# Peptides against a protein of PDB entry 4BOS: the designs that were tried, part 35

Target 1, 163 residues: chain A of PDB entry 4BOS
Amino acid sequence: PVLTRTVVPADNSCLFTSVYYVVEGGVLNPACAPEMRRLIAQIVASDPDFYSEAILGKTNQEYCDWIKRDDTWGGAIEISILSKFYQCEICVVDTQTVRIDRFGEDAGYTKRVLLIYDGIHYDPLQRNFPDPDTPPLTIFSSNDDIVLVQALELADEARRRRQ
Target 2, 163 residues: chain A of PDB entry 4BOS as posed
Amino acid sequence: PVLTRTVVPADNSALFTSVYYVVEGGVLNPACAPEMRRLIAQIVASDPDFYSEAILGKTNQEYCDWIKRDDTWGGAIEISILSKFYQCEICVVDTQTVRIDRFGEDAGYTKRVLLIYDGIHYDPLQRNFPDPDTPPLTIFSSNDDIVLVQALELADEARRRRQ

## One batch from the design tools (peptide; made by RFdiffusion4, then SolubleMPNN)

Design b1_p13_7_s2 (from b1_p13_7, 6 letters changed)
Fold by OpenDDE base, seed 1:
Structure b1_p13_7_s2 (fold): chain B 163 residues (1-163), chain A 13 residues (1-13)
Amino acid sequence: as target 1 above (163 residues)
Amino acid sequence: SLPQSRTGPALDR
């Protein structure tokens, strides 16, 4: 089995598309972003004590309105929220640093999903199997550290290609 | 849309 990336559109919503892809088992739906943005806003609005201006960089209300725009970019805040919402570890391999940032790693989730990030764009990762009739896997065991090694290898290769 | 900065995983950690 080989870990590969599925390139999703660079349409300002690549994070949401990528997360949706992996948590839904490999469903590419670029139209999923509006609903996911609203989900983020709903969760942020529900806990203004935690999602304070200090955390958000703007008022709670302003952030909710901002993230619901179709041209604004999600980031670590959204990943953290989505990890908790979907009850899975979200592992992001960064091609610039060749490191993995793990969201939800201390929550005790049994599942993990993987994204690849280059500082601007997010793509989902999947495991492809030798049997072409076996569908790719996007949801891994949280104990599957081999997939993390493969993700680092993939990111390192991507970095080398750019330099 | 105008270019914007994205908050990466490391920035909010």
Scores: peptide ipSAE 0.055, ipTM 0.759, DockQ to the pose 0.079
Fold by OpenDDE base, seed 2:
Structure b1_p13_7_s2 (fold): chain B 163 residues (1-163), chain A 13 residues (1-13)
Amino acid sequence: as target 1 above (163 residues)
Amino acid sequence: SLPQSRTGPALDR
């Protein structure tokens, strides 16, 4: 079994596409972004006390309008929200730092998904199996730390290629 | 796309 990267379009919505890919078991659908943006806006709007200007860097309403644009970029805030929504740990391996940031790690989720991030682009990760009849796996046990090691290896290789 | 920055895996201050 090997962990591999699926390159999704760099269309400003790569985060949403990547998250959708992994949480849906390997479904590539760039058209999912508008609905996911709207979902995030809905969640943010529902809790203005938590999603304050201090958290968002802009007013709650301004953020909601901003995130629903088709050309704005998601990041840690959106990942945190999506982790909660999909009830899974979202692990992001950074190719620049060779570090994994784990979102939802304290929530007690039984599942984790993985993204790879290079500072401007997100892609999903999946585990491929030698048996061609076994489809790639995108949803892992939250206890599967081997996949995290593999993600770090993948990121380190990416970093070395850019060195 | 318009000039913008994306937040990384860590929350920006």
Scores: peptide ipSAE 0.052, ipTM 0.745, DockQ to the pose 0.081
Fold by OpenDDE base, seed 3:
Order: structure tokens, then sequence, then C-alpha cells
Structure b1_p13_7_s2 (fold): chain B 163 residues (1-163), chain A 13 residues (1-13)
């Protein structure tokens, strides 16, 4: 089995597209972003005590308006929210640092999904199998540390290609 | 341009 990436459009919504891809089992739908942005805004608006200005860097309302724009980027805050919403660990391998940031790792989720990040763009990762009739896997066990090793290898190779 | 959010520490683990 080989871990590979599916390149999604660099349309400012790559994070949302990538998350949707992996949590839905490999469904590429760039049109998912508006609804996912609204979902995040809804979650943030529902808990202003937790999603405070200190956390958001802006007022709760300002953030909600901001994240619903089609040209704003998601990041750690949005990943954290989506991890909780989908009840899975979201692991982001960074090609700049060759490290994995794990979101939701302390929540006790049984599932993990993986993204690859280069500092400006997110892509989803999937495991491909030798049997062509076996569909790629995007949802892994949270105990599957092999996939994390493979993600690091993928990131390291990506970094070397840029140097 | 507005500040963009990217990877960082988890806020709700």
Amino acid sequence: as target 1 above (163 residues)
Amino acid sequence: SLPQSRTGPALDR
C-alpha cells in the first residue's frame, strides 16, 4: 500500500475540500466549501464563550462573517472545529518542516484522516492498494502509525523536490 | 489583505 495525495484546486478553499475528501471516503467536491464555511460559522456562533475574541483574533461575529467569505483561508482553528465535528483526528503533514500536526489527538477518536500542507495549500492523502478493485482508503485507525510514517516520507520527498 | 489562518496548535483537542 502506498500513501498518495490528490491535488485539489488552489481556490482558497483547499482546506475544506481536502477535509471533505478524506472524511467522505474520497469524494472530491470543490463545491463543498460554501457549506463547510457556513458549518464552521454556525459552530463558532453557537459557542461564543469558547470561541472568544482571544481565540479567534477577532470578535465571534466578525470571524463568522470572515470565514464565510469565499476568499479566506482556513487553518488551525477550522481544522480543530472540523476534527471535533467529524469526530476524527486530523493529521496534517507539513512539507516545509516535515512534521505532523495532530488535531484532536487527545479526544479519544478512533479514526484519523490525513492532509498534506505546504504552507499555503492543503491536499488530502489516501492509501492506495495494489488491488485495483480495492478503493483508496482515506479514513484510518487512530492507532495506524504506519500511515504517519508514510506521510512523513511523502512530505520529505516533496521537500527534496523543491530544493 | 485580511490575515489568513494556517496550521498551528490545536484549539480543541
Scores: peptide ipSAE 0.057, ipTM 0.769, DockQ to the pose 0.098
Fold by OpenDDE base, seed 5:
Structure b1_p13_7_s2 (fold): chain B 163 residues (1-163), chain A 13 residues (1-13)
Amino acid sequence: as target 1 above (163 residues)
Amino acid sequence: SLPQSRTGPALDR
């Protein structure tokens, strides 16, 4: 079994498309972003005590209006929210630093999903199996550290190709 | 075009 990257459109909503892909077991749906943006805005609006200006970098209302735009980029805040919503650890491997940022690692989730990030674009990762009848896996055990090693290998190779 | 934050796995505003 090998870890592979599925390229999603670079349409400003790649984070949302990538998260949707992995949490839904490998479903590519670029049209998922508007609803996911609304979901995030709803969650943020529901807890202004936690999602303060200090956390958001703007007022709660300003953030909600901003994230619902079709051309704004998601990042760490959105990943944290989606991790909690989907009750899974979201691991992001960065090809520029060859590091993995883990979101939700302290929540006790039993599942993890993986994304690859190059500084401007997110893509989902999946495990492919040699048996063609076995579908790719996008949801891993939170104890599966081998997949993290494989993700780092992918990131390192990607970085070397650009150097 | 409006200014927007380019955020990755880390909070960068």
Scores: peptide ipSAE 0.050, ipTM 0.742, DockQ to the pose 0.106

Design b1_p13_7_s3 (from b1_p13_7, 6 letters changed)
Fold by OpenDDE base, seed 3:
Structure b1_p13_7_s3 (fold): chain B 163 residues (1-163), chain A 13 residues (1-13)
Amino acid sequence: as target 1 above (163 residues)
Amino acid sequence: SLPQEFDGPALDR
């Protein structure tokens, strides 16, 4: 089995598309972004005490309006929210630093999904199997550390290609 | 693309 990258459109909503891909078992749907943005805004609006200005860098209302724009980028805040919503660990491997940031690692989730990030773009990762009849896997056990090693290998390869 | 607020994987808490 090999961990591979599925390139999604660079349309300012790549994070949402990538998360949707992995949590839905490998469904590529770039049109998912508007609803996912709204979902995040709804969650943020529902808990202004937790999602404070200190966390958001702006008022709760301002953030909700901002994230619902079609040209704003998602990052750590959105990943954290989506991790909690989908009840899974979201692991982001960075091709610039060759490290993995794990979101939701302290929540006790049994599932983990993986994204690859290059500083300006997110893509989803999947495990392909030798048997062509076995579909790719996007949802892993949170105890599967082998997939993290493979993700680091992908990141390192990507980094070398850019140097 | 221009970097935007919180566009990276850095923890926010």
Scores: peptide ipSAE 0.043, ipTM 0.730, DockQ to the pose 0.103
Fold by OpenDDE base, seed 1:
Structure b1_p13_7_s3 (fold): chain B 163 residues (1-163), chain A 13 residues (1-13)
Amino acid sequence: as target 1 above (163 residues)
Amino acid sequence: SLPQEFDGPALDR
């Protein structure tokens, strides 16, 4: 089995497309972003005490309006929200630092998904199998540390290509 | 705290 990336469009919504891809088992749907943005806004709006201005960097209402725009970029806060919503660990491997940041790592989730990030773009990761009739796997056990090693290898290779 | 490097561009602030 080989861990590979699927390059999604760089249309300002790559984070949402990538998360949707992995949590839905490998479904590429760039049109999912508006609903993903709305989902996040709904969650944030539902708990203004937790999602305060101190956390958001803007008022709760301002954030909700901002994230629902089609040209604003998701980041760590959106990943943390989506991790909690989908009840899975979201592991982001960074090609610039060759590090993995794990969102939801202490929540007790049994599942993990993986993204690769280069500082301005997110792509989803999947495990391909030798049997062409076996579909790629995007949802892994939270105990599967081999996939994390493979993700680091991908990131290191990507970094070397840019140097 | 959330990793700052994964925050969006300057517009995220």
Scores: peptide ipSAE 0.036, ipTM 0.735, DockQ to the pose 0.163
Fold by OpenDDE base, seed 2:
Structure b1_p13_7_s3 (fold): chain B 163 residues (1-163), chain A 13 residues (1-13)
Amino acid sequence: as target 1 above (163 residues)
Amino acid sequence: SLPQEFDGPALDR
């Protein structure tokens, strides 16, 4: 089994496309972004006490309007929200630092998904199997630390290719 | 493109 990345469009919504891909078991749908953005906004709007201006850097309403724009980038806040929504750990391997940031790691989720990030773009990661009849895996056990090692290796290779 | 606010995997404050 090999961990590989699926390159999604660099259309300012790559985070949402990537998350959708992995949590839905490998469904590539670049058109999912508007609904994903609205999902985030709805969750944020539903809990203004938690999603305060201190957390958002802007008012709750301003954030909701901002994230629903088609040209704004998602980041840690959105990943955290999506982790909670999908009840899974979201692991992001950074090719610049060759480090993994784990979102939802303290929530006790049994599942994890993986993204790869290069500073300006997110892509989803998947495990391919030698059997062509076995579809790629995008949802892993939260105890599968081997996949994290593989993600680091993939990120390191990507980093070296840029140097 | 330049990074946008809260983009990337950095932890929230």
Scores: peptide ipSAE 0.045, ipTM 0.736, DockQ to the pose 0.096
Fold by OpenDDE base, seed 4:
Structure b1_p13_7_s3 (fold): chain B 163 residues (1-163), chain A 13 residues (1-13)
Amino acid sequence: as target 1 above (163 residues)
Amino acid sequence: SLPQEFDGPALDR
């Protein structure tokens, strides 16, 4: 089995598209972004005490309006929210640093999904199988440490290509 | 808290 990258559009919503891809089992749908943004805004608006200005860098309402724009980028805050919503670890491998940032790692989730990040763009990762009748896997066991090793190898190779 | 200065995957420290 090989861990591979699916390139999604660089349309300012690549994070949302990538997360949707992996949590839905490999469904590529760039049109999912508006609803994903609304989902984030809804969650943030529902708990202004937790999602404070200290976390958001702006008022709760300002953030909600901001994240619902079609041209604003998602990052760590949005990943953390989506990890909690989907009840899974979101592991982001960075090709610039060859490190994995794990979101939700201390929540006790039994599942993890993987993204690859290059500093300005997110893509989803999936495991492909030799058997053509076996669909790619995007949702892994949180005990599957092999996939993390493979993600680091993939990131290291990507880093070498860009240097 | 989840400080975020940039829209990357890492949390601000």
Scores: peptide ipSAE 0.043, ipTM 0.740, DockQ to the pose 0.074

Design b1_p13_7_s4 (from b1_p13_7, 6 letters changed)
Fold by OpenDDE base, seed 3:
Structure b1_p13_7_s4 (fold): chain B 163 residues (1-163), chain A 13 residues (1-13)
Amino acid sequence: as target 1 above (163 residues)
Amino acid sequence: SLPQSGTRPAEDV
């Protein structure tokens, strides 16, 4: 089995597309972004005490309006929210630093999904199997340390290609 | 640092 990258469009919504891809078991749907943005906004709006200006960097309402724009992109805040919503770790491997940032790692989730990030763009990762009839896996056990090693290998290769 | 939410530089406010 090998870990591979699925390139999604660089349309400012790549984070949402990538998360949707991995949590839905490998469904590529760039049109999911508006609903994903609304989902984030709904969650944030539902708990203004937790999602404060200190967390959001702007007022709760300003954030909700902002994240629903099609020319804004998500980051750590949105990943954290989606991790909580989908009840899984979201592991982001960075090709610039060759490190993994784990979101939801302290929540006790039994599942994890993986994204690859280059400082600008997010793509989803999947495990491909030798049997072509076996579909790729996007949801991994939180005990699967091999997939994290493979993600770091992908990031290291990507970094070397840029040098 | 962790990934940060944002906009295109020309649209940053």
Scores: peptide ipSAE 0.242, ipTM 0.765, DockQ to the pose 0.400
Fold by OpenDDE base, seed 2:
Structure b1_p13_7_s4 (fold): chain B 163 residues (1-163), chain A 13 residues (1-13)
Amino acid sequence: as target 1 above (163 residues)
Amino acid sequence: SLPQSGTRPAEDV
């Protein structure tokens, strides 16, 4: 089995498309972004005490309006929210640093998904199997350390390609 | 560094 990258469009919504891809088991749907943005806004709006201005950098309402714009992109805050919503670790391997940022790592989730990030763009990662009839895997055990090693290898290769 | 949400400068309100 090999870990591979699925390139999604660079349309400001790559984070949402990538997360949707991995949590839905490998469904590529760039049109998912508006609903993903609304989902995040709904979650934020539902808990103004937790999602405070201190966390958001803007008022709760301002954030909700902002994240629903199609010209804004998500980051750590949105990944954290999506991790909680989907009840899984979201592991982001950074090709610039060859490091993995793990979101939800302390929540005790049994599952993890992986994204690859180059500083401006997110793509989803999947495990391909030798059997062509076996579909790629996007949801991994949170105990699967091999997939993290494979992600780091992908990131290292990507970094070398840019040098 | 952790990824940050944002907008393109030309699109910032």
Scores: peptide ipSAE 0.267, ipTM 0.772, DockQ to the pose 0.409; fails the geometry check
Fold by OpenDDE base, seed 4:
Structure b1_p13_7_s4 (fold): chain B 163 residues (1-163), chain A 13 residues (1-13)
Amino acid sequence: as target 1 above (163 residues)
Amino acid sequence: SLPQSGTRPAEDV
């Protein structure tokens, strides 16, 4: 089996599209972004004590309005929120540093999903199988460290292509 | 550093 990258549009919503892709088992739907943004806003609004200005960099309400815009992009805060919502570890392999940042790693989730990040753009990762009748896998065991190794290999290859 | 949320400067309100 090989780990591969599915390129999603660079439309400021690539993080949301990528997360949706992996948590839904490989469904590419860039139109998911507005609802994904609203979901995050709803979660943030539901807990203003936790999601404070210190965390958000702006007021709770301002953040909620901001994240729902189509010209804003998500980062660590949004990944953390989505990890908790989907109850899975979100592993982001960075092609610039060839390292993996794990979100939700301390939550005890049994599942993990993987994204690849180049400093500005997110894409989802999937495992393809030799059998064409076996659909690609996007949700892995949190104990599957092989997929992390494969992700690092992809990142390293991507880095070498740019450098 | 962690990936950061953001907005394109030209599109910032």
Scores: peptide ipSAE 0.238, ipTM 0.764, DockQ to the pose 0.412
Fold by OpenDDE base, seed 1:
Structure b1_p13_7_s4 (fold): chain B 163 residues (1-163), chain A 13 residues (1-13)
Amino acid sequence: as target 1 above (163 residues)
Amino acid sequence: SLPQSGTRPAEDV
C-alpha cells in the first residue's frame, strides 16, 4: 500500500473539496464547496458564544457571510469545525515545514483523514492498494501511525522537488 | 504556523 495525492482544482475551495473527498471515501466533487461553506456557516451561527469574535477574528455574522463567498478560503478554524462535524481527526501535512497539524486529536475519534498543504493549496491523500480493483482508502484508523509517516515522506519528497 | 483562512490579495484590498 502506498499513500498518494489526488490533485483537486485550485479554485479557492480546495480545502472543502479535499475534506469532502476524504470523508466521503474518495469522491471528487469540486461542486461540493458551496454546501460545505454553508455547513460551516450554519455551525458557527448556531453557537455565537463559542464561536466568538476572538476566535473568528470578526463578528459571528460577518464570518458566516464571509465564509460563504466563493473567493475566500478556509484554514485552521474551518478544519477544526469540519473535524468536529465529521467526528474524525483531520491531519494536515505541510510540505513547507514537513510537519503534521492534527485537528481533533484530543477528541477521541477512531478515524482520521489526511490532507497535504503547501501553504497555498490543499489536496487529499489516499492509500492505494496493489490490487487495482481494490478502491483507495481515505479514512484511516486513528491508531494508524504508519499513514502519518507516509504522509511525512510524501511531503518531504514534495519539498525536495520544489527546491 | 497553522493554515489560515483568507481571501485573495486583490479582493482583500
Scores: peptide ipSAE 0.244, ipTM 0.764, DockQ to the pose 0.429

Design b1_p13_8_s1 (from b1_p13_8, 10 letters changed)
Fold by OpenDDE base, seed 4:
Structure b1_p13_8_s1 (fold): chain B 163 residues (1-163), chain A 13 residues (1-13)
Amino acid sequence: as target 1 above (163 residues)
Amino acid sequence: REARAAARAAALL
């Protein structure tokens, strides 16, 4: 079994596409972003006390309008929200630092999904199997630490290629 | 294209 990445379009919505890919079991749908952006805006709007100007860098309403634009980048805020929405840990391995940021790790979710991030682009990760009849796996047990090791290895290789 | 510092994977505080 090998952990690999599926390169998604660099269209400003790669985070949303990547998250959708992994949480839906390996479905590549670059057109998913508008709805996911709307989902983010709805959730942000629902809790203005938490999603404050201090967190958002702008008013709650302004952020909601901003994230719904098709050219704005999702980040940690969106990952956190999507982790909660999909009830899974979202693990992001950074190829620049070879570190994994785990979103939702304290929530007690039983599932985790993985993304790889290079500072400007997100891609989804999946586990491929030698048996061609066994489909790739994108949803892992939150106890599967082997996949995290594999993600770090993948990120380290990516970093070395860029150094 | 619009860039955003928060695009990075970082913990929400």
Scores: peptide ipSAE 0.048, ipTM 0.759, DockQ to the pose 0.084
Fold by OpenDDE base, seed 2:
Structure b1_p13_8_s1 (fold): chain B 163 residues (1-163), chain A 13 residues (1-13)
Amino acid sequence: as target 1 above (163 residues)
Amino acid sequence: REARAAARAAALL
């Protein structure tokens, strides 16, 4: 089994496309972004006490309007929200630093998904199997440490390509 | 364009 990257469009919504891909078991749908943005806005709007201006950097309403724009970038806030919504760890391997940021790691989730991030773009990761009839895996056990090692290897290779 | 990193001082959830 090998961990591979699926390149999604660089259309300002790559985070949402990537998350959707992995949590839905490998479904590439760039058109998912508007609904993903609305989902996040809905969650944020539902709890203005938690999603405060201090957290968002803008008022709750301003954030909701902002994130629903088709040209605004998702990041750690959105990943955290999506981790909770999908009840899984979202592990982001950074090709610039060759480190993994784990979102939802303290929540006790049994599942994890993986993204690769280069500072301006997110892509999903998947495990391919030798049997061509076995579909790629995008949802891993939160105890699967091998996949994290493989993700770091991918990130290191990507980093070397840019040096 | 406006960039947003994955890294943050503390995860929200």
Scores: peptide ipSAE 0.051, ipTM 0.766, DockQ to the pose 0.062
Fold by OpenDDE base, seed 3:
Structure b1_p13_8_s1 (fold): chain B 163 residues (1-163), chain A 13 residues (1-13)
Amino acid sequence: as target 1 above (163 residues)
Amino acid sequence: REARAAARAAALL
């Protein structure tokens, strides 16, 4: 099996598109972003004590208005929220540093999904199988350490290509 | 636009 990257549109919603892709088993839907933005805003608004200004970098209300804009970028806060919502570890491999940032790693989730990140753009990762009739896998066991190694290999290759 | 990259903020979990 080979870990591969699916390039999603380089719009301001690539994080949401990428997360949706992996958690829904490989469904590419760039139009998913507005609803995912609303979902995040709903979650944040529901718990202003937890999602404080200290965490958000702005007031709860300001964040909710900001994240629902069609031109704002998602990042670590949004990944953390989506990890909680989907009850899975979200692993982001960074092509600039060749490291994996693991969101939800201490939550005891049995599943993990993987994204690749270059500093501005997110793409989803999937495992492709030799049998063409076997669909790609986007949700991995949290015990699958091989997929993390493969993700690092992809990141290292991407870094070398940019040099 | 604000770029809230993963490298810019700590995870909540």
Scores: peptide ipSAE 0.051, ipTM 0.773, DockQ to the pose 0.071
Fold by OpenDDE base, seed 1:
Structure b1_p13_8_s1 (fold): chain B 163 residues (1-163), chain A 13 residues (1-13)
Amino acid sequence: as target 1 above (163 residues)
Amino acid sequence: REARAAARAAALL
């Protein structure tokens, strides 16, 4: 089995597209972002005490309006929310630092998904199998540490290619 | 780019 990257469009919504891809088992849908943005806004709006201005960098209402724009970028806040929503660990391997940021790591989820991030763009990761008739896997056991090693290897190679 | 880009993959506090 080999961990590979599926390049999604760089259309300001790559995070949402990437998350959707992995949590839905490998479904590429670049049109998924508007609904995911609305979901984020709904969750944020539902708990203004937790999602405070201090956390959001703007008022709760302003953030909700902002994230629903089709040209604004999701990040750590959105990943954290989506991890909780989908009840899975979201692991983001950074090709600039060759490190993995794990969201939801202490929540006790049994599943994890992986994204690769280069500082400006997110892509989903998948495991391909030798049998061409076996579909790629995007949802892993949270105990599968091999996939994290493979993700780091992938990121390190990506970094070397950019030098 | 937006300032948020610098913290896009950072963990929440």
Scores: peptide ipSAE 0.053, ipTM 0.759, DockQ to the pose 0.110; fails the geometry check

